Peptides against a protein of PDB entry 2ODG. Designs and how they scored, part 101

Target 1, 89 residues: chain A of PDB entry 2ODG
Amino acid sequence: MTTSQKHRDFVAEPMGEKPVGSLAGIGEVLGKKLEERGFDKAYVVLGQFLVLKKDEDLFREWLKDTCGANAKQSRDCFGCLREWCDAFL

## One batch from the design tools (peptide; made by RFdiffusion4, then SolubleMPNN)

Design b2_p29_1_s1 (from b2_p29_1, 10 letters changed)
Fold by OpenDDE base, seed 5:
Structure b2_p29_1_s1 (fold): chain B 89 residues (1-89), chain A 29 residues (1-29)
Amino acid sequence: as target 1 above (89 residues)
Amino acid sequence: VDLSKLSPEEFAELAKKAALEAVEKYKAK
Protein backbone atom coordinates (compact mmCIF):
# COMPACT_ATOMS: atom_id res chain seq x y z
CA MET B 1 0.00 0.00 0.00
CA THR B 2 1.24 3.45 -0.92
CA THR B 3 0.82 6.59 1.11
CA SER B 4 -1.09 9.61 -0.09
CA GLN B 5 0.42 12.91 -1.04
CA LYS B 6 -1.39 14.32 1.97
CA HIS B 7 0.51 11.88 4.16
CA ARG B 8 3.82 12.74 2.54
CA ASP B 9 3.20 16.45 2.89
CA PHE B 10 2.41 16.07 6.57
CA VAL B 11 5.35 13.91 7.57
CA ALA B 12 7.86 15.99 5.64
CA GLU B 13 7.88 19.03 7.91
CA PRO B 14 7.28 20.21 11.47
CA MET B 15 3.66 20.08 12.48
CA GLY B 16 3.35 23.56 13.87
CA GLU B 17 -0.20 24.83 14.02
CA LYS B 18 -1.55 22.64 11.24
CA PRO B 19 -5.26 22.00 11.53
CA VAL B 20 -6.51 18.55 12.41
CA GLY B 21 -7.71 18.19 8.85
CA SER B 22 -4.14 18.16 7.60
CA LEU B 23 -3.69 14.66 9.01
CA ALA B 24 -3.92 11.85 6.52
CA GLY B 25 -7.25 10.09 6.80
CA ILE B 26 -8.95 13.12 8.32
CA GLY B 27 -11.27 14.78 5.84
CA GLU B 28 -13.90 17.43 6.30
CA VAL B 29 -16.39 15.18 8.06
CA LEU B 30 -13.99 13.70 10.57
CA GLY B 31 -12.20 17.00 10.96
CA LYS B 32 -15.37 18.78 11.99
CA LYS B 33 -16.24 16.07 14.48
CA LEU B 34 -12.76 16.19 15.98
CA GLU B 35 -12.89 19.97 16.17
CA GLU B 36 -16.21 19.77 17.97
CA ARG B 37 -14.52 17.57 20.55
CA GLY B 38 -11.70 20.07 20.99
CA PHE B 39 -9.22 18.34 18.71
CA ASP B 40 -8.85 21.28 16.36
CA LYS B 41 -5.11 21.07 15.72
CA ALA B 42 -3.06 18.16 14.50
CA TYR B 43 -0.83 18.48 17.56
CA VAL B 44 -3.80 17.82 19.85
CA VAL B 45 -4.38 14.51 18.10
CA LEU B 46 -0.65 13.92 18.32
CA GLY B 47 -1.01 14.41 22.05
CA GLN B 48 -3.65 11.72 22.22
CA PHE B 49 -1.47 9.47 20.10
CA LEU B 50 1.34 9.91 22.61
CA VAL B 51 -0.93 9.50 25.63
CA LEU B 52 -1.93 6.15 24.16
CA LYS B 53 1.77 5.33 23.94
CA LYS B 54 1.72 5.16 20.16
CA ASP B 55 -0.31 1.97 20.30
CA GLU B 56 -1.99 1.40 16.97
CA ASP B 57 -5.00 -0.52 18.17
CA LEU B 58 -5.73 1.85 21.03
CA PHE B 59 -5.30 4.94 18.90
CA ARG B 60 -7.36 3.67 16.01
CA GLU B 61 -10.09 2.58 18.40
CA TRP B 62 -10.02 5.98 20.05
CA LEU B 63 -10.28 7.71 16.70
CA LYS B 64 -13.18 5.51 15.71
CA ASP B 65 -14.96 6.17 19.00
CA THR B 66 -14.25 9.89 18.91
CA CYS B 67 -15.13 10.83 15.36
CA GLY B 68 -16.41 7.71 13.66
CA ALA B 69 -13.31 7.04 11.60
CA ASN B 70 -13.45 3.89 9.52
CA ALA B 71 -10.61 1.41 9.25
CA LYS B 72 -8.88 3.14 6.37
CA GLN B 73 -9.18 6.59 7.89
CA SER B 74 -7.83 5.46 11.24
CA ARG B 75 -5.03 3.53 9.56
CA ASP B 76 -4.03 6.53 7.49
CA CYS B 77 -4.12 8.84 10.47
CA PHE B 78 -2.13 6.49 12.65
CA GLY B 79 0.49 5.98 9.98
CA CYS B 80 0.75 9.69 9.46
CA LEU B 81 1.44 10.37 13.12
CA ARG B 82 3.75 7.39 13.52
CA GLU B 83 5.96 8.44 10.66
CA TRP B 84 5.92 12.06 11.75
CA CYS B 85 7.07 11.01 15.20
CA ASP B 86 9.77 8.79 13.76
CA ALA B 87 11.11 11.79 11.89
CA PHE B 88 10.78 14.49 14.52
CA LEU B 89 10.57 12.96 17.98
CA VAL A 1 -7.55 4.34 41.38
CA ASP A 2 -4.31 2.53 42.07
CA LEU A 3 -2.38 3.22 38.90
CA SER A 4 0.29 0.69 39.76
CA LYS A 5 -2.23 -2.11 39.39
CA LEU A 6 -3.33 -1.14 35.90
CA SER A 7 -2.22 -2.95 32.80
CA PRO A 8 -0.91 -0.83 29.95
CA GLU A 9 -4.25 -1.22 28.21
CA GLU A 10 -6.20 -0.23 31.29
CA PHE A 11 -3.95 2.76 31.78
CA ALA A 12 -4.43 3.74 28.17
CA GLU A 13 -8.19 3.64 28.57
CA LEU A 14 -7.98 5.84 31.62
CA ALA A 15 -5.61 8.18 29.83
CA LYS A 16 -7.92 8.29 26.83
CA LYS A 17 -10.74 9.47 29.03
CA ALA A 18 -8.56 11.95 30.87
CA ALA A 19 -7.23 13.38 27.62
CA LEU A 20 -10.72 13.88 26.27
CA GLU A 21 -11.84 15.54 29.47
CA ALA A 22 -8.84 17.84 29.39
CA VAL A 23 -9.63 18.85 25.84
CA GLU A 24 -13.23 19.58 26.74
CA LYS A 25 -12.11 21.65 29.68
CA TYR A 26 -9.71 23.57 27.48
CA LYS A 27 -12.37 24.21 24.88
CA ALA A 28 -14.77 25.48 27.50
CA LYS A 29 -12.48 28.39 28.32
Scores: peptide ipSAE 0.036, ipTM 0.505, DockQ to the pose 0.118
Fold by OpenDDE base, seed 3:
Structure b2_p29_1_s1 (fold): chain B 89 residues (1-89), chain A 29 residues (1-29)
Amino acid sequence: as target 1 above (89 residues)
Amino acid sequence: VDLSKLSPEEFAELAKKAALEAVEKYKAK
């Protein structure tokens, strides 16, 4: 499957202070749950992604446990961060 | 703790908890 426009918009530029909801796969519902846990900025989720050594299974499990993300949502979010890191790290 | 002695799964669990605690502390500031 092709990526969403939301994904492309995120990976195209530096992350800056973008809210967590800017991440692909993170809609209003998941975004609110993440914000309630303190993950209000995309870069905080990026931090967790890096702490987990960019491991897909570990990150997607974390996301599921933290905000209830389903398989597609966690896949989209992981792919978004992976491609962003490939471009900017 | 010596992280080299942890399995990937154990490390993940520790990281999850640590991340949540750190965020809560940051948010409280």
Scores: peptide ipSAE 0.037, ipTM 0.510, DockQ to the pose 0.103
Fold by OpenDDE base, seed 2:
Structure b2_p29_1_s1 (fold): chain B 89 residues (1-89), chain A 29 residues (1-29)
Amino acid sequence: as target 1 above (89 residues)
Amino acid sequence: VDLSKLSPEEFAELAKKAALEAVEKYKAK
């Protein structure tokens, strides 16, 4: 699968305090919805990703249920976090 | 639930519960 520049930018460096909208697949609409639920930083979503034991189906379903992400958005977000973890965890 | 109002500990506990629920839901598919 191909990745976006947004994905590459995210996985290339430590996450720090990056907003949730920095995650691939998370645009303005999804970002706002996540922020309203308390997921304002990318690392909070990372935390959920890890709590779900990096399970793709669980995470993507969670993301869909939480902010209405479609299949591509959830795939992009999952892949973004997976690759970031491979690089930094 | 507005997670922004939770302490880190409360968030962690809620996340664990959510994860467990998700697992059960997943296994039930």
Scores: peptide ipSAE 0.041, ipTM 0.541, DockQ to the pose 0.111
Fold by OpenDDE base, seed 4:
Structure b2_p29_1_s1 (fold): chain B 89 residues (1-89), chain A 29 residues (1-29)
Amino acid sequence: as target 1 above (89 residues)
Amino acid sequence: VDLSKLSPEEFAELAKKAALEAVEKYKAK
């Protein structure tokens, strides 16, 4: 499957202060839920991704439990962070 | 817990705890 433009935009540059909603798979609904839980910036979610040792199953399960992400949303978000890390970490 | 009010150190501790719980949950599957 091909990635979205949103994914490509995210992985192309340093994360900086990008909002959590800039992550692929995280739309307005999920973004609001994450922000309400204290995950207001993409780098906070990145932190969780790293704490979970970049494990896809753990991260996607966490994302589902935290904001109700479905399979596609969690997959897109995971892939976004994975590829960003490959480029910048 | 309001995560937005946590210091980086406090968040890290909470995140570690959450990660450990997630691991245990995963292992239980």
Scores: peptide ipSAE 0.042, ipTM 0.545, DockQ to the pose 0.115

Design b2_p29_1_s2 (from b2_p29_1, 9 letters changed)
Fold by OpenDDE base, seed 1:
Structure b2_p29_1_s2 (fold): chain B 89 residues (1-89), chain A 29 residues (1-29)
Amino acid sequence: as target 1 above (89 residues)
Amino acid sequence: VDLTKLSPEEFAKLAKEKALEAVEAYKKK
């Protein structure tokens, strides 16, 4: 499957202070829920991704449990962070 | 909780708690 433009925009540059909603798969609804849990910046979610040792199943389950992400949303978010890390870490 | 006010150690503890919750949720499937 192809990636979204949102994905491509995110992985193309350092994430800096980008909000959590800039992550692929994270829309306004999920973004608000993540912010309520303290995950207001994309780099905070990156932190959790790294703590989970970049494991897809663990991360996607965490995202589902934390903000109610569906399968596509969690897949898109995981792929976004994976490819960002491949480029910058 | 405001994660920006947590120390690195406090953040790590919280992150590990969430990781454990995730793995337990995974096992239940």
Scores: peptide ipSAE 0.024, ipTM 0.498, DockQ to the pose 0.122
Fold by OpenDDE base, seed 4:
Structure b2_p29_1_s2 (fold): chain B 89 residues (1-89), chain A 29 residues (1-29)
Amino acid sequence: as target 1 above (89 residues)
Amino acid sequence: VDLTKLSPEEFAKLAKEKALEAVEAYKKK
């Protein structure tokens, strides 16, 4: 499975204050929905990812329920956070 | 519970406990 440039850009450096929309799989539509729910920064979504113990099924389900992410979007977002954590945690 | 009176370790323990409860509740949704 190949990754996007957006994924590679995200996992390559510290997250800092990157907006939620910088996460792979999170476009403008999903980003706005997440922001409206209080998830304005990528690190807030990271927090949820960690609270869910990095469980793929739980996280992807949560993302779907929270912002309407489809399978591809949730998979990309999960993979993005997983690989970021592998590099920086 | 007064959270301001907890040590970092106690706070972390409480937070972890609450997180697990939330996860379990979500799984049962």
Scores: peptide ipSAE 0.024, ipTM 0.437, DockQ to the pose 0.075
Fold by OpenDDE base, seed 3:
Structure b2_p29_1_s2 (fold): chain B 89 residues (1-89), chain A 29 residues (1-29)
Amino acid sequence: as target 1 above (89 residues)
Amino acid sequence: VDLTKLSPEEFAKLAKEKALEAVEAYKKK
């Protein structure tokens, strides 16, 4: 599997106040849905990722249930957060 | 439920459940 430039841009630097839409796999459609449900910043989604013990299946299922992410979108988002954590946590 | 007595897997499942409940409650307001 190949990562996107969006993925590489995200994992290259501290997360800070980046919007949720900065996460790989999260486009405008999913971003709006996440924002409407209180997940406006990438770090809020990171929080959920960590609460779920970085478990891929649980996180991807949560993302699907929360904003309707498809398999590729949830995979990209999970991989983005996993690699960011590897670099900065 | 006593959270300190849950396995990591059980805790994760509960966390997912509570997160979804919170989202649903927020949406209904």
Scores: peptide ipSAE 0.032, ipTM 0.512, DockQ to the pose 0.095
Fold by OpenDDE base, seed 5:
Structure b2_p29_1_s2 (fold): chain B 89 residues (1-89), chain A 29 residues (1-29)
Amino acid sequence: as target 1 above (89 residues)
Amino acid sequence: VDLTKLSPEEFAKLAKEKALEAVEAYKKK
């Protein structure tokens, strides 16, 4: 499957202070839920991704538990962070 | 929990703990 423009926009440049909603797979609904849990910036979710040693299963399960992400949303978010890290980390 | 008040170490510990709990909970479903 092809990536979204949202994904491409995110992985193309430094993360900076981008909001959590800038992550692929994280729309308005999930973004609000993440923000309510303290994950207001994309880099906070990146932190979780790194703490989990970039493990796809652990991260996607965490995301599902934390904000109710479905399989596609968690896959898109994971892929977004993985590719960003490959480029910049 | 206010995550903005946690040290990096505290955040890492909490984050990993919560992730593991989520995985375990899913496996038990």
Scores: peptide ipSAE 0.027, ipTM 0.496, DockQ to the pose 0.119

Design b2_p29_1_s3 (from b2_p29_1, 10 letters changed)
Fold by OpenDDE base, seed 2:
Formats: C-alpha cells, structure tokens, sequence
Structure b2_p29_1_s3 (fold): chain B 89 residues (1-89), chain A 29 residues (1-29)
C-alpha cells in the first residue's frame, strides 16, 4: 500500500497547531465531527492515540465510534500518527 | 459529551476518566 501526499506532508514536520483535518484520512466531514466532539487539533487526536498506547485496533475503533470513520480513513489516520510518532517522539 | 462545552478543569477530569477506561480496555485486550 502507498501513502498519500497528505500523509507525507503531515509526517514530515512537527504538527504544532495543525487542525484535526490535516491528519491523513480525516476530511472535512470527519474533521467537523471531531471538532464538534472537542478534537479540533491534530495534537488532541494524537493525545488519544497515545492514551490508547498506540494500539491500532483500539484507536481505529475509537475513531469509527467518534466520527464514523470507515476502514480506510481510520487506517490512514492511524498510519499517519504512527509514522509521525516514529519521527518525532 | 460535547468536549467544547467543558471548562479546562472539567475537560481534564473527563480526560483522566477516559484515559483510565482506555487503559483498562487495552489491558483486557
């Protein structure tokens, strides 16, 4: 499988104050839903990812339950955060 | 729960609770 340019752009640099929608797999629809639930910044989702101890199944399930992400969206988002952490944590 | 409606203190408390629940679920996996 290949990654998107959006993924590569995200994992290439510190995320800072990037909005949640900058995460791979998170488009405008999912982004708005996440924002409505208090996850407005990418780093807030990162926090959840870390609280779940970087577990793929738990994170992807959480993302699905929280904003309705499908399998590809949750996979892309998880991979994005995993690779960002590998580079910067 | 709309997290945007919470004060920082309330958010922190809820986050603590949710973190513990998540860890419990992780350990049970």
Amino acid sequence: as target 1 above (89 residues)
Amino acid sequence: VDLNSLSPEEFAELAKEKALEAIKKYKAK
Scores: peptide ipSAE 0.042, ipTM 0.560, DockQ to the pose 0.060
Fold by OpenDDE base, seed 1:
Formats: C-alpha cells, structure tokens, sequence
Structure b2_p29_1_s3 (fold): chain B 89 residues (1-89), chain A 29 residues (1-29)
C-alpha cells in the first residue's frame, strides 16, 4: 500500500494548530462534521486516538460513529496518526 | 451535544468523563 501526499505532509512535522482537515482521510465533509462535534484541531483527534490506546479497531469505529467515515477514510486517518506518533512521541 | 458551545472548563470535565468511558470500552474489547 502507498500513502497519499496529504499523509506524508502531515507526518513530516509537528502538527501544532493544524485543523482537523489536515489529517489524511479527512476531507471537507468529514472535517465539518468533526468540527461540529468539537474536534476542530488535529490534536483533539490525536487526543482521542491516545485515549483509545492507539487501538485501530476502536479508533476507526469511533471515527465512523462520529463523522460517518468509510473504511478507507478511517484507515487513512488511523495510519496518519500512527505514523505521526511513531515519529514524534 | 455541541462541544463548541462549552466553556474550556466544561469541555475538560466532559472530556474526562468520555475518556473514562473509552478506557472501559477498551478493557471490555
């Protein structure tokens, strides 16, 4: 499997105040839904990822339930956060 | 619940509660 440029751009640097839409797999539709639920920054989603102890199934299920992410979108988002954590945590 | 309507203190308290629920779900998996 190959990654997107969006994924590579996200994992290359500290996320700082990046909006939630900067996460791989999170387009404008999902981003708006996440923002409506209070997840406006990528680091807030990172927080949920960490609270779920980086578990792929739990995180992807949460993302699906929260914003309607499909399998590819949740996979891309999970992979993005996993690799970011591997680089910076 | 619209989390954007909460004060920082209210958000923190709700996040604390939701974190505990998520941990319980993880342990039950």
Amino acid sequence: as target 1 above (89 residues)
Amino acid sequence: VDLNSLSPEEFAELAKEKALEAIKKYKAK
Scores: peptide ipSAE 0.044, ipTM 0.562, DockQ to the pose 0.063
Fold by OpenDDE base, seed 3:
Structure b2_p29_1_s3 (fold): chain B 89 residues (1-89), chain A 29 residues (1-29)
Amino acid sequence: as target 1 above (89 residues)
Amino acid sequence: VDLNSLSPEEFAELAKEKALEAIKKYKAK
């Protein structure tokens, strides 16, 4: 498995106020759905990731239930947050 | 629930409830 450039761009620096759509696996469609549910910033999704104790199955299930993410999208988003945390937490 | 319609205080209370539910699910896994 290889990562996308979007993934590499996200994990390279502090996320600050980056929008939710900057997360790997989160395109315009999923981003809009997440924003409508109150997850407008990447750090809000990070918060959910941490509340779930970084558990892959729980996070990916949550993402699917919240915005309809498919298996690849949820995998990409999980990997993005995992590697960001490895670098900055 | 439209989370964007909540005040910061209301959001915090709801988030606390959802966090507890998530933790219970995690422990039961």
Scores: peptide ipSAE 0.032, ipTM 0.542, DockQ to the pose 0.059
Fold by OpenDDE base, seed 4:
Structure b2_p29_1_s3 (fold): chain B 89 residues (1-89), chain A 29 residues (1-29)
Amino acid sequence: as target 1 above (89 residues)
Amino acid sequence: VDLNSLSPEEFAELAKEKALEAIKKYKAK
């Protein structure tokens, strides 16, 4: 599979204080919903990803339940965090 | 509860609880 430029931009550097919307698969709509649920920064979603032990199915289901992410959005977000972790954790 | 008004520590505790609940929910499928 190919990745987006948004994915590549995210995984290329420490995420710092990047907003949740900087995650691949998370656009303005999903980002706003996540922010309303307290997930305003990418690192907060990273925290959830890690608490779920990097499990793809659990994370993608959580993301769907939390903000209504579709299959592609959840896949992109998961892949983004997975590859970021591979590089920086 | 306004999630955005919680301190980082309070939010972390709540998030942890919710995550554990989610794990149980999904594992039960």
Scores: peptide ipSAE 0.051, ipTM 0.563, DockQ to the pose 0.101

Design b2_p29_1_s4 (from b2_p29_1, 10 letters changed)
Fold by OpenDDE base, seed 1:
Structure b2_p29_1_s4 (fold): chain B 89 residues (1-89), chain A 29 residues (1-29)
Amino acid sequence: as target 1 above (89 residues)
Amino acid sequence: VDLTKLSPEEFAKYAKEAALAAKAAYEAK
């Protein structure tokens, strides 16, 4: 498997105020659900990622529980945040 | 508080309270 252009675009620069939908694996459907739960910005999801100590299982389970992300979506989102953190944190 | 055990809603409340506290502390400096 390879990363998407969306992933590469996200990890390439500081996320600033990017919407949650800019995260890899987060499309319109998941994005709307996350926004409804207060996770409107990518940095809010980053916060949760960090609170969960960057644990893949915990984060992916959280994402699944929060917005119904499937395995691929949660994997893509996790990878996106992990690589972003590796670059900027 | 174990933040890893909070529900999304509980975490949201915690985060909001923490943010307000941090802001207040910063502004009081």
Scores: peptide ipSAE 0.041, ipTM 0.487, DockQ to the pose 0.049
Fold by OpenDDE base, seed 3:
Structure b2_p29_1_s4 (fold): chain B 89 residues (1-89), chain A 29 residues (1-29)
Amino acid sequence: as target 1 above (89 residues)
Amino acid sequence: VDLTKLSPEEFAKYAKEAALAAKAAYEAK
């Protein structure tokens, strides 16, 4: 699958205090919903990704249930976190 | 607790309870 520039920008550097909306697949709509649930920073979503042991199905289902992400959005977000972890963990 | 088996709501409750317990323990020192 092709990646967006947003994806490439995210996986290229340490996550730091980046907002949740900086994750690929997470736009303004999903970002606001995640923030309302306490997932305001990308590293909080990373935490959930790691708690779910990097499992794609579990994470994508969680994202769908938490903020209403569709298949593409959850795929993009999962891929973003997976590749970031490959580079920095 | 197996965190991979929790729903988003169950996880949120777990996390909040843990945070409150940690806060209480800290304040008791």
Scores: peptide ipSAE 0.042, ipTM 0.471, DockQ to the pose 0.051
Fold by OpenDDE base, seed 2:
Structure b2_p29_1_s4 (fold): chain B 89 residues (1-89), chain A 29 residues (1-29)
Amino acid sequence: as target 1 above (89 residues)
Amino acid sequence: VDLTKLSPEEFAKYAKEAALAAKAAYEAK
């Protein structure tokens, strides 16, 4: 499947202080919910991704449980972080 | 929870609980 421009923009450069909403699959609604749970920056979600050992099922399920992400949103977010890590870790 | 205010130890506990919860949720499907 193809990726979004948002995905490509995210994986193309260091994460820095990018907001959580810059992650593919994370829009305004999910972003706000994540921020309310303390995940205010993309790198905080990255941290969770890494703590979960980059496991897709665990991460996507966590994301669903944490902010209500649907299957596409969690897939997009996971893919975004996976590819970012492939490039920069 | 404000994750930015957690100590490393507190974060570790939080992360572990989150991982277990995620696993449980997935397996419950």
Scores: peptide ipSAE 0.029, ipTM 0.554, DockQ to the pose 0.100
Fold by OpenDDE base, seed 4:
Structure b2_p29_1_s4 (fold): chain B 89 residues (1-89), chain A 29 residues (1-29)
Amino acid sequence: as target 1 above (89 residues)
Amino acid sequence: VDLTKLSPEEFAKYAKEAALAAKAAYEAK
């Protein structure tokens, strides 16, 4: 499966202070919901990803429950964080 | 909650609860 340019842009560099909406699969709607729950930066979602030990099923389920992400959105977000971690952790 | 106001310890508690909730939700599918 191909990745989006948004994915490639995110995984290409340290995430720093990038907003949560910079994550692949996270648009304005999901980003706003995540921000309302305190997940305003991409690195906060990264934290949850790491707390869940990079488990795809747990993370995608969490994302679905937290902001209503659908299967495509959660898959894109998971893949984005997984590949970022592979590059920078 | 405002995650920016949490200490590492408080965040750990928050994250643990979130993880447990996610696990429970997954297992209840």
Scores: peptide ipSAE 0.049, ipTM 0.567, DockQ to the pose 0.121

Design b2_p29_2_s1 (from b2_p29_2, 16 letters changed)
Fold by OpenDDE base, seed 4:
Structure b2_p29_2_s1 (fold): chain B 89 residues (1-89), chain A 29 residues (1-29)
Amino acid sequence: as target 1 above (89 residues)
Amino acid sequence: MEKEKELIKKGVEKAKKLLEEEEKKKLLE
């Protein structure tokens, strides 16, 4: 499987104050739902990722339950955060 | 990179608080 340009753009640099929608797999619809739940910045979702100890199943299930992410969206988001952490954390 | 680390910490703290709030809301339903 190949990564998206959105993924590559995100993992290429520190995330800083980037909005949640900058995460791979998180489009406008999912982004709005996450924002409504208080996950308005990418670093907050990263926070959740870390709280769940970088566990893929836990994170992807959380993302599905929180914003209705499908399997691909949750996979893309998880992979995005995992690779970002590998590069910067 | 200090700012980035601070944001990460802030994100962790916010995530924990959000989860706690959601759990409390569910309990009160």
Scores: peptide ipSAE 0.622, ipTM 0.882, DockQ to the pose 0.931
Fold by OpenDDE base, seed 2:
Structure b2_p29_2_s1 (fold): chain B 89 residues (1-89), chain A 29 residues (1-29)
Amino acid sequence: as target 1 above (89 residues)
Amino acid sequence: MEKEKELIKKGVEKAKKLLEEEEKKKLLE
């Protein structure tokens, strides 16, 4: 699958304290909604990804229900976190 | 990276807490 520059930038380095909006597929609108729900940092969304045992269907459904992400946005976000974990976990 | 590991741990704990709180809200509705 093709990836965005935003994806490549995120998976290239430790995420540290990066905001949730730095995740691929998470724009300004989705990022604000996630922040309002307590997911203010990328590492908190990573936490949710790990709590759901890296299950794609569970994570993408959660993201849709939490911030209204569409199929492409949830796919991009999931792929971003999966590849980050492959590199750093 | 030790700092990164601590942030990941923090993220997992926060996510668990947020999920628990959301589930509690649903049970009370």
Scores: peptide ipSAE 0.615, ipTM 0.880, DockQ to the pose 0.932
Fold by OpenDDE base, seed 5:
Structure b2_p29_2_s1 (fold): chain B 89 residues (1-89), chain A 29 residues (1-29)
Amino acid sequence: as target 1 above (89 residues)
Amino acid sequence: MEKEKELIKKGVEKAKKLLEEEEKKKLLE
C-alpha cells in the first residue's frame, strides 16, 4: 500500500508532544472531535492503541465511534501508529 | 528516549481513564 507524506513525517521521528492532528488520517474535523473527548495529543491516541493491545478491529471501531472516522481515515491512523511502534517501541 | 517512554505511559493512563468515564456514562444512560 502507498502512504502519505503526513504518514512518513510522523513515523520518521519520536512523536513527543505532537497534537492529535499530526496523525495520518486525522484532519481538522476529526482532530477537534478527539480533543473534545480528551484525546488532545498523539501520545494519548497511542495510549488507546496500546490499551486495545494493538488490535486493528477494536481500534478502528473505537476511532469511528469516538470521532466518526471513515474506513480510510481509521486505516490510515491505525497504520501510522503501528509503523511508529515498530520503529520506536 | 526516556521522555518519550514517560509520555507513552502517561498516554496509556489517560486513555484508560477516558475509556472508563465513557463506559460509565453509557451504563448510566
Scores: peptide ipSAE 0.615, ipTM 0.881, DockQ to the pose 0.915
Fold by OpenDDE base, seed 1:
Structure b2_p29_2_s1 (fold): chain B 89 residues (1-89), chain A 29 residues (1-29)
Amino acid sequence: as target 1 above (89 residues)
Amino acid sequence: MEKEKELIKKGVEKAKKLLEEEEKKKLLE
């Protein structure tokens, strides 16, 4: 699979205080919805990813239920967090 | 913000519920 530049930019460095919208698959619409639910930082979503033990299906389901992410958006977001964790966790 | 904390708690609980359900499925298999 080919990743986006947004994905590559995110996985290349520690995420620090990056906003949730920095995650691949999370555009302006989904970002706003996540922020409204308290998930304003990428690391908060990372927290959910980790709570779900990095399980793809569970995380993507959570993301869909939380902000309405479609299959591609949830896949991109999952891949982004997975590869970030592989590099830095 | 207390409201924000509450929202996050609910989000975490949702995730934990999904995990619990997944574990239950495994136990029932």
Scores: peptide ipSAE 0.263, ipTM 0.748, DockQ to the pose 0.131

Design b2_p29_2_s2 (from b2_p29_2, 12 letters changed)
Fold by OpenDDE base, seed 3:
Structure b2_p29_2_s2 (fold): chain B 89 residues (1-89), chain A 29 residues (1-29)
Amino acid sequence: as target 1 above (89 residues)
Amino acid sequence: MEKELELIKEGVEKAKEILEEEEEEKELE
């Protein structure tokens, strides 16, 4: 599997207060839906990822139920957070 | 480094609060 430039840009540095839309797989449509639910920053989605103990199935189902992410979008977002954690945690 | 970890801790707490509020709202319906 190949990664996007958006993925590579995100995993290359600390996320700080980057908006939720900076995550791979999260475009403007999904980002707005996540913001409406209170997940306005990437670090809040990371928080949910950690609460779910980095479980791929649980996280991807949550993302689907929360903002309507499809299989590719949820896979890209999960992979982005997993690789960021491997680099910085 | 310390700022990054503080944001991550805040993210965990905020995620937990959002989920709790959504569960309480569903129970009242």
Scores: peptide ipSAE 0.610, ipTM 0.882, DockQ to the pose 0.902
Fold by OpenDDE base, seed 1:
Structure b2_p29_2_s2 (fold): chain B 89 residues (1-89), chain A 29 residues (1-29)
Amino acid sequence: as target 1 above (89 residues)
Amino acid sequence: MEKELELIKEGVEKAKEILEEEEEEKELE
């Protein structure tokens, strides 16, 4: 599998207060929907990722149900957070 | 890094709060 530049940029450094749209797989449309639900920052989505015990199926289902993410978008977002955690947690 | 961990903890709490609020809203409907 290959990753996007957006993924590589995100996992390369601490996320700090980066907006939710900085996450791989989260474009403008999904980002706006997440922001409307209170997930305005990447670290809040990471929070949900951790609440779900880093479970891929649970997280991807949640993302789909929350903002309408498709399989690729949810996979990219999950992979982004997983690899970030591997690097910084 | 300490600030990063603090934000992550905040993110966990915010996520929990949002989910709780959504469940409460559903229960009130």
Scores: peptide ipSAE 0.615, ipTM 0.883, DockQ to the pose 0.925
Fold by OpenDDE base, seed 2:
Structure b2_p29_2_s2 (fold): chain B 89 residues (1-89), chain A 29 residues (1-29)
Amino acid sequence: as target 1 above (89 residues)
Amino acid sequence: MEKELELIKEGVEKAKEILEEEEEEKELE
């Protein structure tokens, strides 16, 4: 699968306190919805990803239900977090 | 690296707290 520049930028370095909108697949609209639910930082979404034991189906369904992410957005976000974990965990 | 791990732990705890609060709200409705 091809990745975006946004994906490559995110997985290339530590996450730190990057905003949730820095995640691949998370634009301004989805980012605002996640922030309203308390997922204001990328590391909080990573937290949820880990709570769900890195399960793709569970995470993508959660993201859809939480902020209305479509299939591509949830795939991009999941892939971004998975590859970040592969690099740093 | 230590700071990164600390943030990850915080992220896990925050995610759990948010989900627990949402579940409690649903149970009260």
Scores: peptide ipSAE 0.611, ipTM 0.882, DockQ to the pose 0.934
Fold by OpenDDE base, seed 5:
Structure b2_p29_2_s2 (fold): chain B 89 residues (1-89), chain A 29 residues (1-29)
Amino acid sequence: as target 1 above (89 residues)
Amino acid sequence: MEKELELIKEGVEKAKEILEEEEEEKELE
């Protein structure tokens, strides 16, 4: 599989206070739903990723249940966070 | 790195808080 430029841009630098929509796989629709649930920043979604102990199945199911992410979107988001953590944590 | 770690810690706490609130709401229903 290939990564998007959005993915590459995110994993290349510290996350800071980037909005949730900066995550790969998270577009405007999913981003708005996440914001409505309190996940307005990428670092809050990273927080959930860590709470779930970086478990792919748990995270992807959570993302699906929380904002309606499809399989590709949840995969892209998970991969984005995983690779970011590998680089910076 | 310190600022980044601070945000990550905050993100963890916020995520835990949101999940707890959602669980409490489910228990009350």
Scores: peptide ipSAE 0.613, ipTM 0.883, DockQ to the pose 0.927

